# Peptides against a protein of PDB entry 4IGA, part 25

Target 1, 116 residues: chain A of PDB entry 4IGA
Amino acid sequence: KRVLIVDDAAFMRMMLKDIITKAGYEVAGEATNGREAVEKYKELKPDIVTMDITMPEMNGIDAIKEIMKIDPNAKIIVCSAMGQQAMVIEAIKAGAKDFIVKPFQPSRVVEALNKV

## One batch from the design tools (peptide; made by RFdiffusion4, then SolubleMPNN)

Design b1_p12_6_s4 (from b1_p12_6, 5 letters changed)
Fold by OpenDDE base, seed 1:
Structure b1_p12_6_s4 (fold): chain B 116 residues (1-116), chain A 12 residues (1-12)
Amino acid sequence: as target 1 above (116 residues)
Amino acid sequence: MILSNEEVDALL
């Protein structure tokens, strides 16, 4: 399965790429903001998306909503430091399948990838 | 308050 990684932080994209590839998944591509995420989803048609929330241009919640308009079957895993209960509920309401709070263990990302 | 990953798992 192919994963689109969405995060404005280059370090976080690198970390997720290492976890994803070691778990036997392919990285379809990367996006640095929510607008790029929507564009890359249309272009690459990934099987899974990892989505940050706090990004320039377009935030992760709006990106989830736009991706869900394109593909109601999209498999989106949020990965964010914004781990408040209200934000978790908002992300799930928008269409996310899981929510991982930063900082995280690699095993938690692998579990999410395997479940969606 | 920021939830732990275990608390998120319990919520979902």
Scores: peptide ipSAE 0.763, ipTM 0.965, DockQ to the pose 0.985
Fold by OpenDDE base, seed 5:
Structure b1_p12_6_s4 (fold): chain B 116 residues (1-116), chain A 12 residues (1-12)
Amino acid sequence: as target 1 above (116 residues)
Amino acid sequence: MILSNEEVDALL
């Protein structure tokens, strides 16, 4: 399966790429904000998206909503430091399938990838 | 308050 990685932090994209690749998934591409995420989703049609919340231009919640308009079957895993209960509920309501709080163990990301 | 991943898992 192919994964689109969305995070404004280059370090986080690199970390996620390493985890995803070592787990036997393919990296379809990367996006650095929610607008790029929507554009890349249209272009690449990935099987899974890892989505940050706090990003410039367009936040992750809005990006989830826009991707769900494009593909109601989109598989989105949130990866965010914004692990408040209200934010988790908001992300799931928007269409996310899972929510991973930063910092995380690699095994938690792999578990999410395997379950969505 | 920020939840742990275990707490998030219990919530979902």
Scores: peptide ipSAE 0.766, ipTM 0.966, DockQ to the pose 0.982
Fold by OpenDDE base, seed 2:
Structure b1_p12_6_s4 (fold): chain B 116 residues (1-116), chain A 12 residues (1-12)
Amino acid sequence: as target 1 above (116 residues)
Amino acid sequence: MILSNEEVDALL
């Protein structure tokens, strides 16, 4: 399965790429904001998206909503430091399948990838 | 308050 990694932090994209690749998934591509995420989703048609929330141009919640309009079957895993209960609920309401709070263990990401 | 991943799992 192919994963689109969405995070404005280069370090976080690198970390997720390492975890995803080591788990036997392919990295379809990367996006640095929510607008790029929507564009890359259309272009790459990934099987899974990892989605940050706090990003310039377009935040992760809005990106989830736009991706879900394109593909109601999109498999989106949120990965964010914004782990407030209200944010988790908002992300799931928008269409996310899972929510991982930063910082996280690699096993938690692998579990999410395997479950969606 | 920021939830732990365990607390998030319980919420979902």
Scores: peptide ipSAE 0.770, ipTM 0.966, DockQ to the pose 0.985
Fold by OpenDDE base, seed 3:
Structure b1_p12_6_s4 (fold): chain B 116 residues (1-116), chain A 12 residues (1-12)
Amino acid sequence: as target 1 above (116 residues)
Amino acid sequence: MILSNEEVDALL
């Protein structure tokens, strides 16, 4: 399965890429903000998206909503430091399948990838 | 208040 990685932090994209590839998944591409995420989803049609929340141009919640308009069956895993209960509920309501709070163990990301 | 991943699992 192919994964689109969305995060404004280059270090976090590198970390997620390492975890995803070691788990036997393919990286379809990367995006650095929510607008790029929507564009890359249309272009690449990935099987799974990892989505940050706090990004310039367009935040992760708005990106989830736009991707769900394109593909109501999209499989989106949020990965964010914004681990407040209200934010978790908002992300799930927008269409996310899972929510991972930063910092995280690699096993938690692998578990999410295998379950969505 | 920031949830742990275990607390998120319990919430969902």
Scores: peptide ipSAE 0.766, ipTM 0.966, DockQ to the pose 0.985

Design b1_p12_7_s1 (from b1_p12_7, 6 letters changed)
Fold by OpenDDE base, seed 3:
Structure b1_p12_7_s1 (fold): chain B 116 residues (1-116), chain A 12 residues (1-12)
Amino acid sequence: as target 1 above (116 residues)
Amino acid sequence: MLSNEEIQALLE
């Protein structure tokens, strides 16, 4: 399966790329904000998206909503420092399948990838 | 701030 990695932090994208590839998944591409995420989703048609929330241009919640408009079957895993209960519920309501709070263990990401 | 274990319990 192919994964689109969305995060405004280069360090976090690198970390997720390492986890994803070591788990046997392919990285379809990367995006640095919500607008790029929507564009890359249309272009690459990935199987799974890892989605940050706090990003410039367009935040992760809005990106989830836009991706769900173009593909109601999209598989989106949120990876965010914003681990408040209200934010988790908002992300799931928008269409996310899982929510991982930073910092996280690699096994938590692998578990989410295998489950969605 | 919720832990990952708390989030997993919440989503169950």
Scores: peptide ipSAE 0.784, ipTM 0.965, DockQ to the pose 0.979
Fold by OpenDDE base, seed 1:
Structure b1_p12_7_s1 (fold): chain B 116 residues (1-116), chain A 12 residues (1-12)
Amino acid sequence: as target 1 above (116 residues)
Amino acid sequence: MLSNEEIQALLE
């Protein structure tokens, strides 16, 4: 399966890329903000998306909503430092399948990838 | 702020 990695932090994208590839998945591409995430989703049609929340141009919640309009069957895993209960509920309501709070262990990401 | 364990429990 192919994964689109969305995060404005280059270090986090690198970390996720390493975890994803070692787990046997392919990286379809990367996006650095919500607007780019929507564009890349349309272009690459990935099987799974990892989505940050706090990003410039367009935040992760809005990006989830836009991707769900494009593909109601999209498989989105949030990966964010914003781990408040209200934010988790908001992300799931928007269409996310899982929510991983930073910092995380690689096994948590692998578990989420295998579950969606 | 929730932990990953708390989030997993919440989503069950």
Scores: peptide ipSAE 0.782, ipTM 0.965, DockQ to the pose 0.979
Fold by OpenDDE base, seed 5:
Structure b1_p12_7_s1 (fold): chain B 116 residues (1-116), chain A 12 residues (1-12)
Amino acid sequence: as target 1 above (116 residues)
Amino acid sequence: MLSNEEIQALLE
């Protein structure tokens, strides 16, 4: 399966790429903000998206909503430092399948990838 | 702030 990695932090994208590839998944591409995420989703049609929340141009919640308009069957895993219950519920309401709070262990990401 | 374990329990 192919994964689109969305995060404004280059180091976080690199970390996720390492975890994703080691777990046997392919990286479809990367995006650095919500607008890019929506554009890349249309272009690449990935099987899974990892989505940051706090990003410039367009935040992750809005990006989830836009992607769900494009593809109601999108599989989105949020990865965010904002682990408040209200934020988790908001992300799930928007269409996310899982929510991983930073910092995380690689096994948590792999588990999410395997279950969505 | 929720832990990943708490989030997993919440989403079950």
Scores: peptide ipSAE 0.781, ipTM 0.965, DockQ to the pose 0.974
Fold by OpenDDE base, seed 4:
Structure b1_p12_7_s1 (fold): chain B 116 residues (1-116), chain A 12 residues (1-12)
Amino acid sequence: as target 1 above (116 residues)
Amino acid sequence: MLSNEEIQALLE
């Protein structure tokens, strides 16, 4: 399966890429903000998206909503430092399938990839 | 701030 990685932090994208590839998934592409995420989703039609929340141009919640308009069957895993209960609920309400709070163990990401 | 374990429990 192919994964689109969305995070404004290059280090985080690198970390996720390592975890994703070692878990046997393919990286479809990367995005650095929510607007780019929506654009890349339309272009690449990935099987899974990892989505940061706090990003310039467009935040992750809005990106989730826009992607869900494009593909109601989109499989989005949030990966964010914003681990407040209200944010988790907001992301799930928007259409996310899981929510991983930073910092995380690689196994948590792999588990999420396998379950969505 | 929730832990990943707490989030997983919440989403069950």
Scores: peptide ipSAE 0.784, ipTM 0.965, DockQ to the pose 0.977

Design b1_p12_7_s2 (from b1_p12_7, 6 letters changed)
Fold by OpenDDE base, seed 2:
Structure b1_p12_7_s2 (fold): chain B 116 residues (1-116), chain A 12 residues (1-12)
Amino acid sequence: as target 1 above (116 residues)
Amino acid sequence: MLSNDEIRELLE
């Protein structure tokens, strides 16, 4: 399966890329903000998306909503430092399938990838 | 702030 990695932090994208690759998944591409995420989703049609929340241009919640308009069956896993209950609920309401709060263990990401 | 374990429980 192919994964689109969305995060404005280069280090986090690198970290996720390593985890995803080691777990046997293919990295379809990367996006650095929500607007780019939507564009890349249209272009690449990945199987799974890892989505940050706090990003410039367009935040992760809005990006989730836009991607869900494009593909109601999109599989989106949120990876965010914002682990408040309200944010988790908001992300799930928007269409996310899982929510991983930072910091996280690689196994948590792998479990999420395998579940969706 | 929720832990990942708490989030798992919340989403079940």
Scores: peptide ipSAE 0.773, ipTM 0.965, DockQ to the pose 0.976
Fold by OpenDDE base, seed 4:
Structure b1_p12_7_s2 (fold): chain B 116 residues (1-116), chain A 12 residues (1-12)
Amino acid sequence: as target 1 above (116 residues)
Amino acid sequence: MLSNDEIRELLE
């Protein structure tokens, strides 16, 4: 399966790329903000998206909503430092399938990828 | 701030 990685932090994108590829998934591409994420989703039609929340231009919640409009069957895993209960619920309500709070263990990401 | 374990429980 192909994964679109969305995070404004280059370090985090690199970390996720390593985890994703070692787990046997392919990286479809990367996005650095929510607007780019929506554009890349249309272009690449990935199987899974890892989505940051706090990003410039468009935040992750709004990006989730827009992607869900494009593809109601989108599989989105949130990866965010904002692990407040309210944020988790908001992300799930928007359409995310899982929520991983930073910092995380690689196994947590792999489990999420395998489950969605 | 929730842990990943707490989030798992929340989403179950």
Scores: peptide ipSAE 0.787, ipTM 0.967, DockQ to the pose 0.977
Fold by OpenDDE base, seed 5:
Structure b1_p12_7_s2 (fold): chain B 116 residues (1-116), chain A 12 residues (1-12)
Amino acid sequence: as target 1 above (116 residues)
Amino acid sequence: MLSNDEIRELLE
């Protein structure tokens, strides 16, 4: 399966790329903000998206909503430092399948990838 | 701020 990695932090994208590839998944591409994420989703048609929340241009919640308009069956895993209960609920309501709070163990990401 | 374990429990 192919994964689109969305995070404005280059180091986080690199970390996720390492975890994703070691787990046997393919990286479809990367996005650095929510608007780019929506564009890349249309272009690449990934199987799974890892989505940051706090990003410039367009935040992750809005990106989730836009992607869900494009593909109601989109598989989105949030990966964010914003681990408040209200944010988790908001992300799930928007359409996310899982929510991983930073910092995380690689196994948590792999678990989410395998579950969605 | 929730931990990943707490989030798992929340989403169950």
Scores: peptide ipSAE 0.788, ipTM 0.967, DockQ to the pose 0.979
Fold by OpenDDE base, seed 1:
Structure b1_p12_7_s2 (fold): chain B 116 residues (1-116), chain A 12 residues (1-12)
Amino acid sequence: as target 1 above (116 residues)
Amino acid sequence: MLSNDEIRELLE
């Protein structure tokens, strides 16, 4: 399966790419903000998306909503430093399948990839 | 702020 990695932090994208690849998944591409995420989803048609929340241009919640309009069957895993209960609920309400709070263990990401 | 374990519990 192919994964689109969305995060404004280059280090985080690199970390996720390593985890995703070692787990046997393919990295379809990367996006650095919500607008790029929506555009890349249309272009690449990935199987899974890892989505940051706090990003410039368009935040992750809005990106989730837009991707779900494009593909109601999209599989989105949030990966965010914002681990408040209200934010988790908001992300799931928007259409996310899982929510991983930073910092995380690689096994948590692998678990999410395997379950969605 | 929730931990990942707490989030798992919340989403179940």
Scores: peptide ipSAE 0.788, ipTM 0.966, DockQ to the pose 0.976

Design b1_p12_7_s3 (from b1_p12_7, 5 letters changed)
Fold by OpenDDE base, seed 4:
Structure b1_p12_7_s3 (fold): chain B 116 residues (1-116), chain A 12 residues (1-12)
Amino acid sequence: as target 1 above (116 residues)
Amino acid sequence: MLSNEEIKKLLE
């Protein structure tokens, strides 16, 4: 399966890329903000998206909503430092399938990838 | 702030 990695932090994208590839998944591409995420989703049609929340231009919640309009079957895993209950609920309400709070163990990401 | 374990339980 192919994964689109969305995060404004280069180091986080690198970390996720390592975890994703070692788990046997392919990285379809990367995005650095929500607007780019929507564009890349249209272009690449990935099987899974890892989505940051706090990003410039467009935040992750809005990006989730836009991607869900494009593909109601989109499989989005949030990966964010904002692990408040309200944020988790909002992300799930928007259409996310899982929510991983930073910092995380690689196994948590792998579990999410395998489950969605 | 929730832990990943707490989030997993929340989403069950």
Scores: peptide ipSAE 0.801, ipTM 0.969, DockQ to the pose 0.976
Fold by OpenDDE base, seed 1:
Structure b1_p12_7_s3 (fold): chain B 116 residues (1-116), chain A 12 residues (1-12)
Amino acid sequence: as target 1 above (116 residues)
Amino acid sequence: MLSNEEIKKLLE
């Protein structure tokens, strides 16, 4: 399966790329904000998306909503420092399948990838 | 702020 990695932090994208590839998944591409995420989703049609929340241009919640309009069957895993209950519920309501709070263990990401 | 374990329980 192919994964689109969305995060404005280069280090986080690199970290996720390492975890994803070691777990046997392919990285379809990367995006640095919500607008890029939507465009890359349309272009690459990945099987799974990892989505940051706090990003410039377009935040992750809005990006989730736009991707769900494109593909109601999109599999989106949020990966965010914003681990408040209200934010988790908001992300799930928008269409996300899981929510990983930073900092995280690699096993948590692998679990989410295998489950969605 | 929730932990990942708390989030997993929340989403069950």
Scores: peptide ipSAE 0.799, ipTM 0.968, DockQ to the pose 0.976
Fold by OpenDDE base, seed 5:
Structure b1_p12_7_s3 (fold): chain B 116 residues (1-116), chain A 12 residues (1-12)
Amino acid sequence: as target 1 above (116 residues)
Amino acid sequence: MLSNEEIKKLLE
């Protein structure tokens, strides 16, 4: 399966890329903000998306909503430092399938990838 | 702020 990695932090994208590839998944591409994420989703049609929340241009919640309009069956895993209960609920309501709070263990990401 | 374990339980 192919994964689109969305995060404004280069180091985080690198970390996720390593985890994703070692787990046997393919990286479809990367996005650095929510607007770019929506654009890349349309272009690449990935199987799974890892989505940051706090990003410039467009935040992750809005990006989730826009991607869900494109593909109601999109498989989105949030990966964010914003692990407040209200944020988790908001992300799930928007359409996310899982929510991983930073910092995380690689196994948590792999579990999420395998579940969706 | 929730932990990953707490989130997993919340989403069950």
Scores: peptide ipSAE 0.800, ipTM 0.969, DockQ to the pose 0.974
Fold by OpenDDE base, seed 3:
Structure b1_p12_7_s3 (fold): chain B 116 residues (1-116), chain A 12 residues (1-12)
Amino acid sequence: as target 1 above (116 residues)
Amino acid sequence: MLSNEEIKKLLE
């Protein structure tokens, strides 16, 4: 399966790329904000998306909503430093399948990838 | 802030 990695932090994208590839998944591409995420989703048609929340241009919640409009079957895993209960509920309501709070263990990401 | 374990329980 192919994964689109969305995060404005280069180091986080690198970390996720390492985890994803070591777990046997392929990286379809990367995006640095919500607008790019929507564009790359249309272009690459990935199987799974890892989605940051706090990003410039367009935040992760809005990106989730836009992706769900174009593909109601999208599989989106949030990866965010914002682990408030209200934020988790908001992300799930928007269409996310899982929510991982930073910092995280690689096993947590792998579990999410395998579950969606 | 919730931990990942707490989030997993919340989403069960």
Scores: peptide ipSAE 0.800, ipTM 0.969, DockQ to the pose 0.977

Design b1_p12_7_s4 (from b1_p12_7, 6 letters changed)
Fold by OpenDDE base, seed 5:
Structure b1_p12_7_s4 (fold): chain B 116 residues (1-116), chain A 12 residues (1-12)
Amino acid sequence: as target 1 above (116 residues)
Amino acid sequence: MLSNEEIEKLLE
């Protein structure tokens, strides 16, 4: 399966890329903000998306909503430092399948990838 | 702030 990695932090994208590839998944591409995420989703049609929340241009919640309009069956895993209950609920309501709080163990990401 | 363990339980 192909994964689109969305995060405004280069080091986080690098970390996720390493985890994803070592787990046997393919990286479809990367996005650095929510607007770019929506654009890349349309372009690449990935199987899975890892989505940050706090990003410039467009936040992750709005990006999730827009991607769900494009593909109601999108498989989105949130990866965010914002692990408040309200944020988790909002992300799931928007359409995310899982929510991972930073910092996280690689195994948590792999488990999420395998579940969606 | 929820932990990953707490989130996993919440989403079950």
Scores: peptide ipSAE 0.764, ipTM 0.963, DockQ to the pose 0.972
Fold by OpenDDE base, seed 1:
Structure b1_p12_7_s4 (fold): chain B 116 residues (1-116), chain A 12 residues (1-12)
Amino acid sequence: as target 1 above (116 residues)
Amino acid sequence: MLSNEEIEKLLE
């Protein structure tokens, strides 16, 4: 399966890329904000998306909503420092399948990838 | 701020 990694932090994208590839998944591409995420989703049609929340241009919640309009069957895993209950509920309501709060263990990401 | 364990329980 192919994964689109969305995060404005280069280090976080690199970390996720390492976890994803070691777990046997392919990285379809990367995006640095919500607008890029939507465009890359249309272009690459990945099987799974990892989505940051706090990003410039377009935040992750809005990106989730736009991707769900494109593909109601999109599999989106949020990966965010914003781990408040209200934010988790908001992300799930928008269409996300899981929510991982930073900092995280690699096993948590692998579990999410395998379950969505 | 929730932990990942707490989030997992929330989403069950």
Scores: peptide ipSAE 0.761, ipTM 0.963, DockQ to the pose 0.978
Fold by OpenDDE base, seed 4:
Structure b1_p12_7_s4 (fold): chain B 116 residues (1-116), chain A 12 residues (1-12)
Amino acid sequence: as target 1 above (116 residues)
Amino acid sequence: MLSNEEIEKLLE
């Protein structure tokens, strides 16, 4: 399966890329903000998206909503430092399948990838 | 701030 990695932090994208590839998944591409995420989703049609929340241009919640309009079957895993209960609920309400709070163990990401 | 364990429970 192919994964689109969305995060404004280069180091986080690198970390996720390592975890994703070692788990046997392919990285479809990367995005650095929500607007780019929507564009890349249209272009690449990935099987899974890892989505940050706090990003410039467009935040992750809005990106989730836009991607869900494009593909109601989109499989989005949030990966964010904002682990407040309200944020988790909002992300799930928007259409995310899982929510991983930073910092995380690689196994948590792998489990999420395998489950969605 | 929730832990990943707490989030997993929340989503069950």
Scores: peptide ipSAE 0.765, ipTM 0.964, DockQ to the pose 0.978
Fold by OpenDDE base, seed 3:
Structure b1_p12_7_s4 (fold): chain B 116 residues (1-116), chain A 12 residues (1-12)
Amino acid sequence: as target 1 above (116 residues)
Amino acid sequence: MLSNEEIEKLLE
């Protein structure tokens, strides 16, 4: 399966790429903000998306909503430093399948990838 | 802030 990695932080994208590839998944591409995420989703048609929340241009919640409009079956896993209960509920309501709070163990990401 | 363990329980 192919994964689109969305995060404005280069170091986080690198970390996720390492985890994803070591777990046997392929990285379809990367995006640095919500607008790029929507564009790359249309272009690459990935199987799974890892989605940051706090990003310039367009935040992760809005990106989730836009992706769900074009593909109601999208599989989106949030990976965010914002682990407030209200934020988790908002992300799930928008269409996310899981929510991982930073910092995280690699096994948490792998489990999420395998479950969606 | 919730831990990942707490989030997993919340989403069950």
Scores: peptide ipSAE 0.764, ipTM 0.964, DockQ to the pose 0.980

Design b1_p12_8_s1 (from b1_p12_8, 5 letters changed)
Fold by OpenDDE base, seed 1:
Structure b1_p12_8_s1 (fold): chain B 116 residues (1-116), chain A 12 residues (1-12)
Amino acid sequence: as target 1 above (116 residues)
Amino acid sequence: KILSNEEVEKLL
C-alpha cells in the first residue's frame, strides 16, 4: 500500500517515511501543508494518508474534509501533538480513521497502518 | 489535557 505523508515539519516527515518504509509500505509522496495534501491526494491517489493538524495554508482538519469530498473512502490517520479529546473527536468527525498523538512509538504507527 | 495514545485507543 502507498502512503501520502502530510506534515509541515521536515523531521517528522523523515521519521514517518522511515517507519512506513520499514513496515513494508511505499511512500507515495509528501505534503507540507493542507492545500498541498489535497493536491497530492488528487494526483497520487494514495491508499493511506498520515495527516498533521497544525499546518500553514490549510490545517489538517480542513484537509481531511476536502480529501473526504474527493474520496469518501479515504483512509486518513491523524498524527499530531494536538492530542486533546476535543481535537480527536473533531478529527474523527471530519473522517479520520485513527488518531496518533505525538510523541509516538513506531509500533503505534505500524498498528494504525495495518488496521485502516 | 493531552491524551496518551492508550487513552485515544480507548476513546475510539
Scores: peptide ipSAE 0.798, ipTM 0.971, DockQ to the pose 0.980
Fold by OpenDDE base, seed 5:
Structure b1_p12_8_s1 (fold): chain B 116 residues (1-116), chain A 12 residues (1-12)
Amino acid sequence: as target 1 above (116 residues)
Amino acid sequence: KILSNEEVEKLL
């Protein structure tokens, strides 16, 4: 399966790329903000998306909503430091399948990838 | 309050 990695932090994208590839998944591409994430989703048609919340241009919640308009079957895993209960509920309401709080263990990401 | 991943898993 192919994964689109969305995060404004280059280091975080690098970390996720390492975890994703070691778990046997392919990285379809990367996006650095929510607007780019929507564009890349249309272009690459990934199987899974990892989505940050706090990003310039467009935040992750809005990006989830836009992607779900394009593909109601999209598999989106949120990965964010914004791990308040209200934010988790908001992300799930928007269409996310899982929510990983930063910082995280690699096994948590692998488990999420395997479950969606 | 920031939830732990264990707490999130119980919530979902």
Scores: peptide ipSAE 0.801, ipTM 0.972, DockQ to the pose 0.979
Fold by OpenDDE base, seed 2:
Structure b1_p12_8_s1 (fold): chain B 116 residues (1-116), chain A 12 residues (1-12)
Amino acid sequence: as target 1 above (116 residues)
Amino acid sequence: KILSNEEVEKLL
């Protein structure tokens, strides 16, 4: 399966890429903000998206909503430091399948990838 | 309050 990694932090994208690759998944591409995420989703049609929330241009919640318009069956896993209950509920309401709070263990990411 | 991943899993 192919994964689109969305995070404005280069370090976090690198970390996720390492975890995803070691788990046997392919990295379809990367995006640094929600606008790029939507464009890359259209272009690459990945199987799974890892989505940050706090990003410039377009935040992760809005990106989730836009991707769900493109593909109602999109598999989106949020990865964010914004782990408040209200934000988790908002992300799930927008269409996310899972929510991983930063910081996280690699196993948590792998479990999420395998479940969606 | 920031939830733990365990707390999030219970919520979902």
Scores: peptide ipSAE 0.802, ipTM 0.972, DockQ to the pose 0.984
Fold by OpenDDE base, seed 3:
Structure b1_p12_8_s1 (fold): chain B 116 residues (1-116), chain A 12 residues (1-12)
Amino acid sequence: as target 1 above (116 residues)
Amino acid sequence: KILSNEEVEKLL
């Protein structure tokens, strides 16, 4: 399966890429904000998306909503430091399948990838 | 309050 990695932090994209590839998944591409995420989703048609919340141009919640308009069956895993209960509920309501709070163990990401 | 991943898993 192919994963689109969305995060404005280069370090975080690198970390997720390492985890994803070691787990046997392919990285379809990367995006640095919500607008790029929507564009890359249309272009690459990935199987799974890892989605940050706090990003310039377009935040992760809005990106989830836009991707769900394109593909109601999209598999989106949020990865964010914004792990407040209200934010988790908002992300799930928008269409996310899981929510991983930063910092995280690699096993948590792998479990999420395997579950969606 | 920031939830732990364990707390999130219970919420979902």
Scores: peptide ipSAE 0.799, ipTM 0.972, DockQ to the pose 0.981

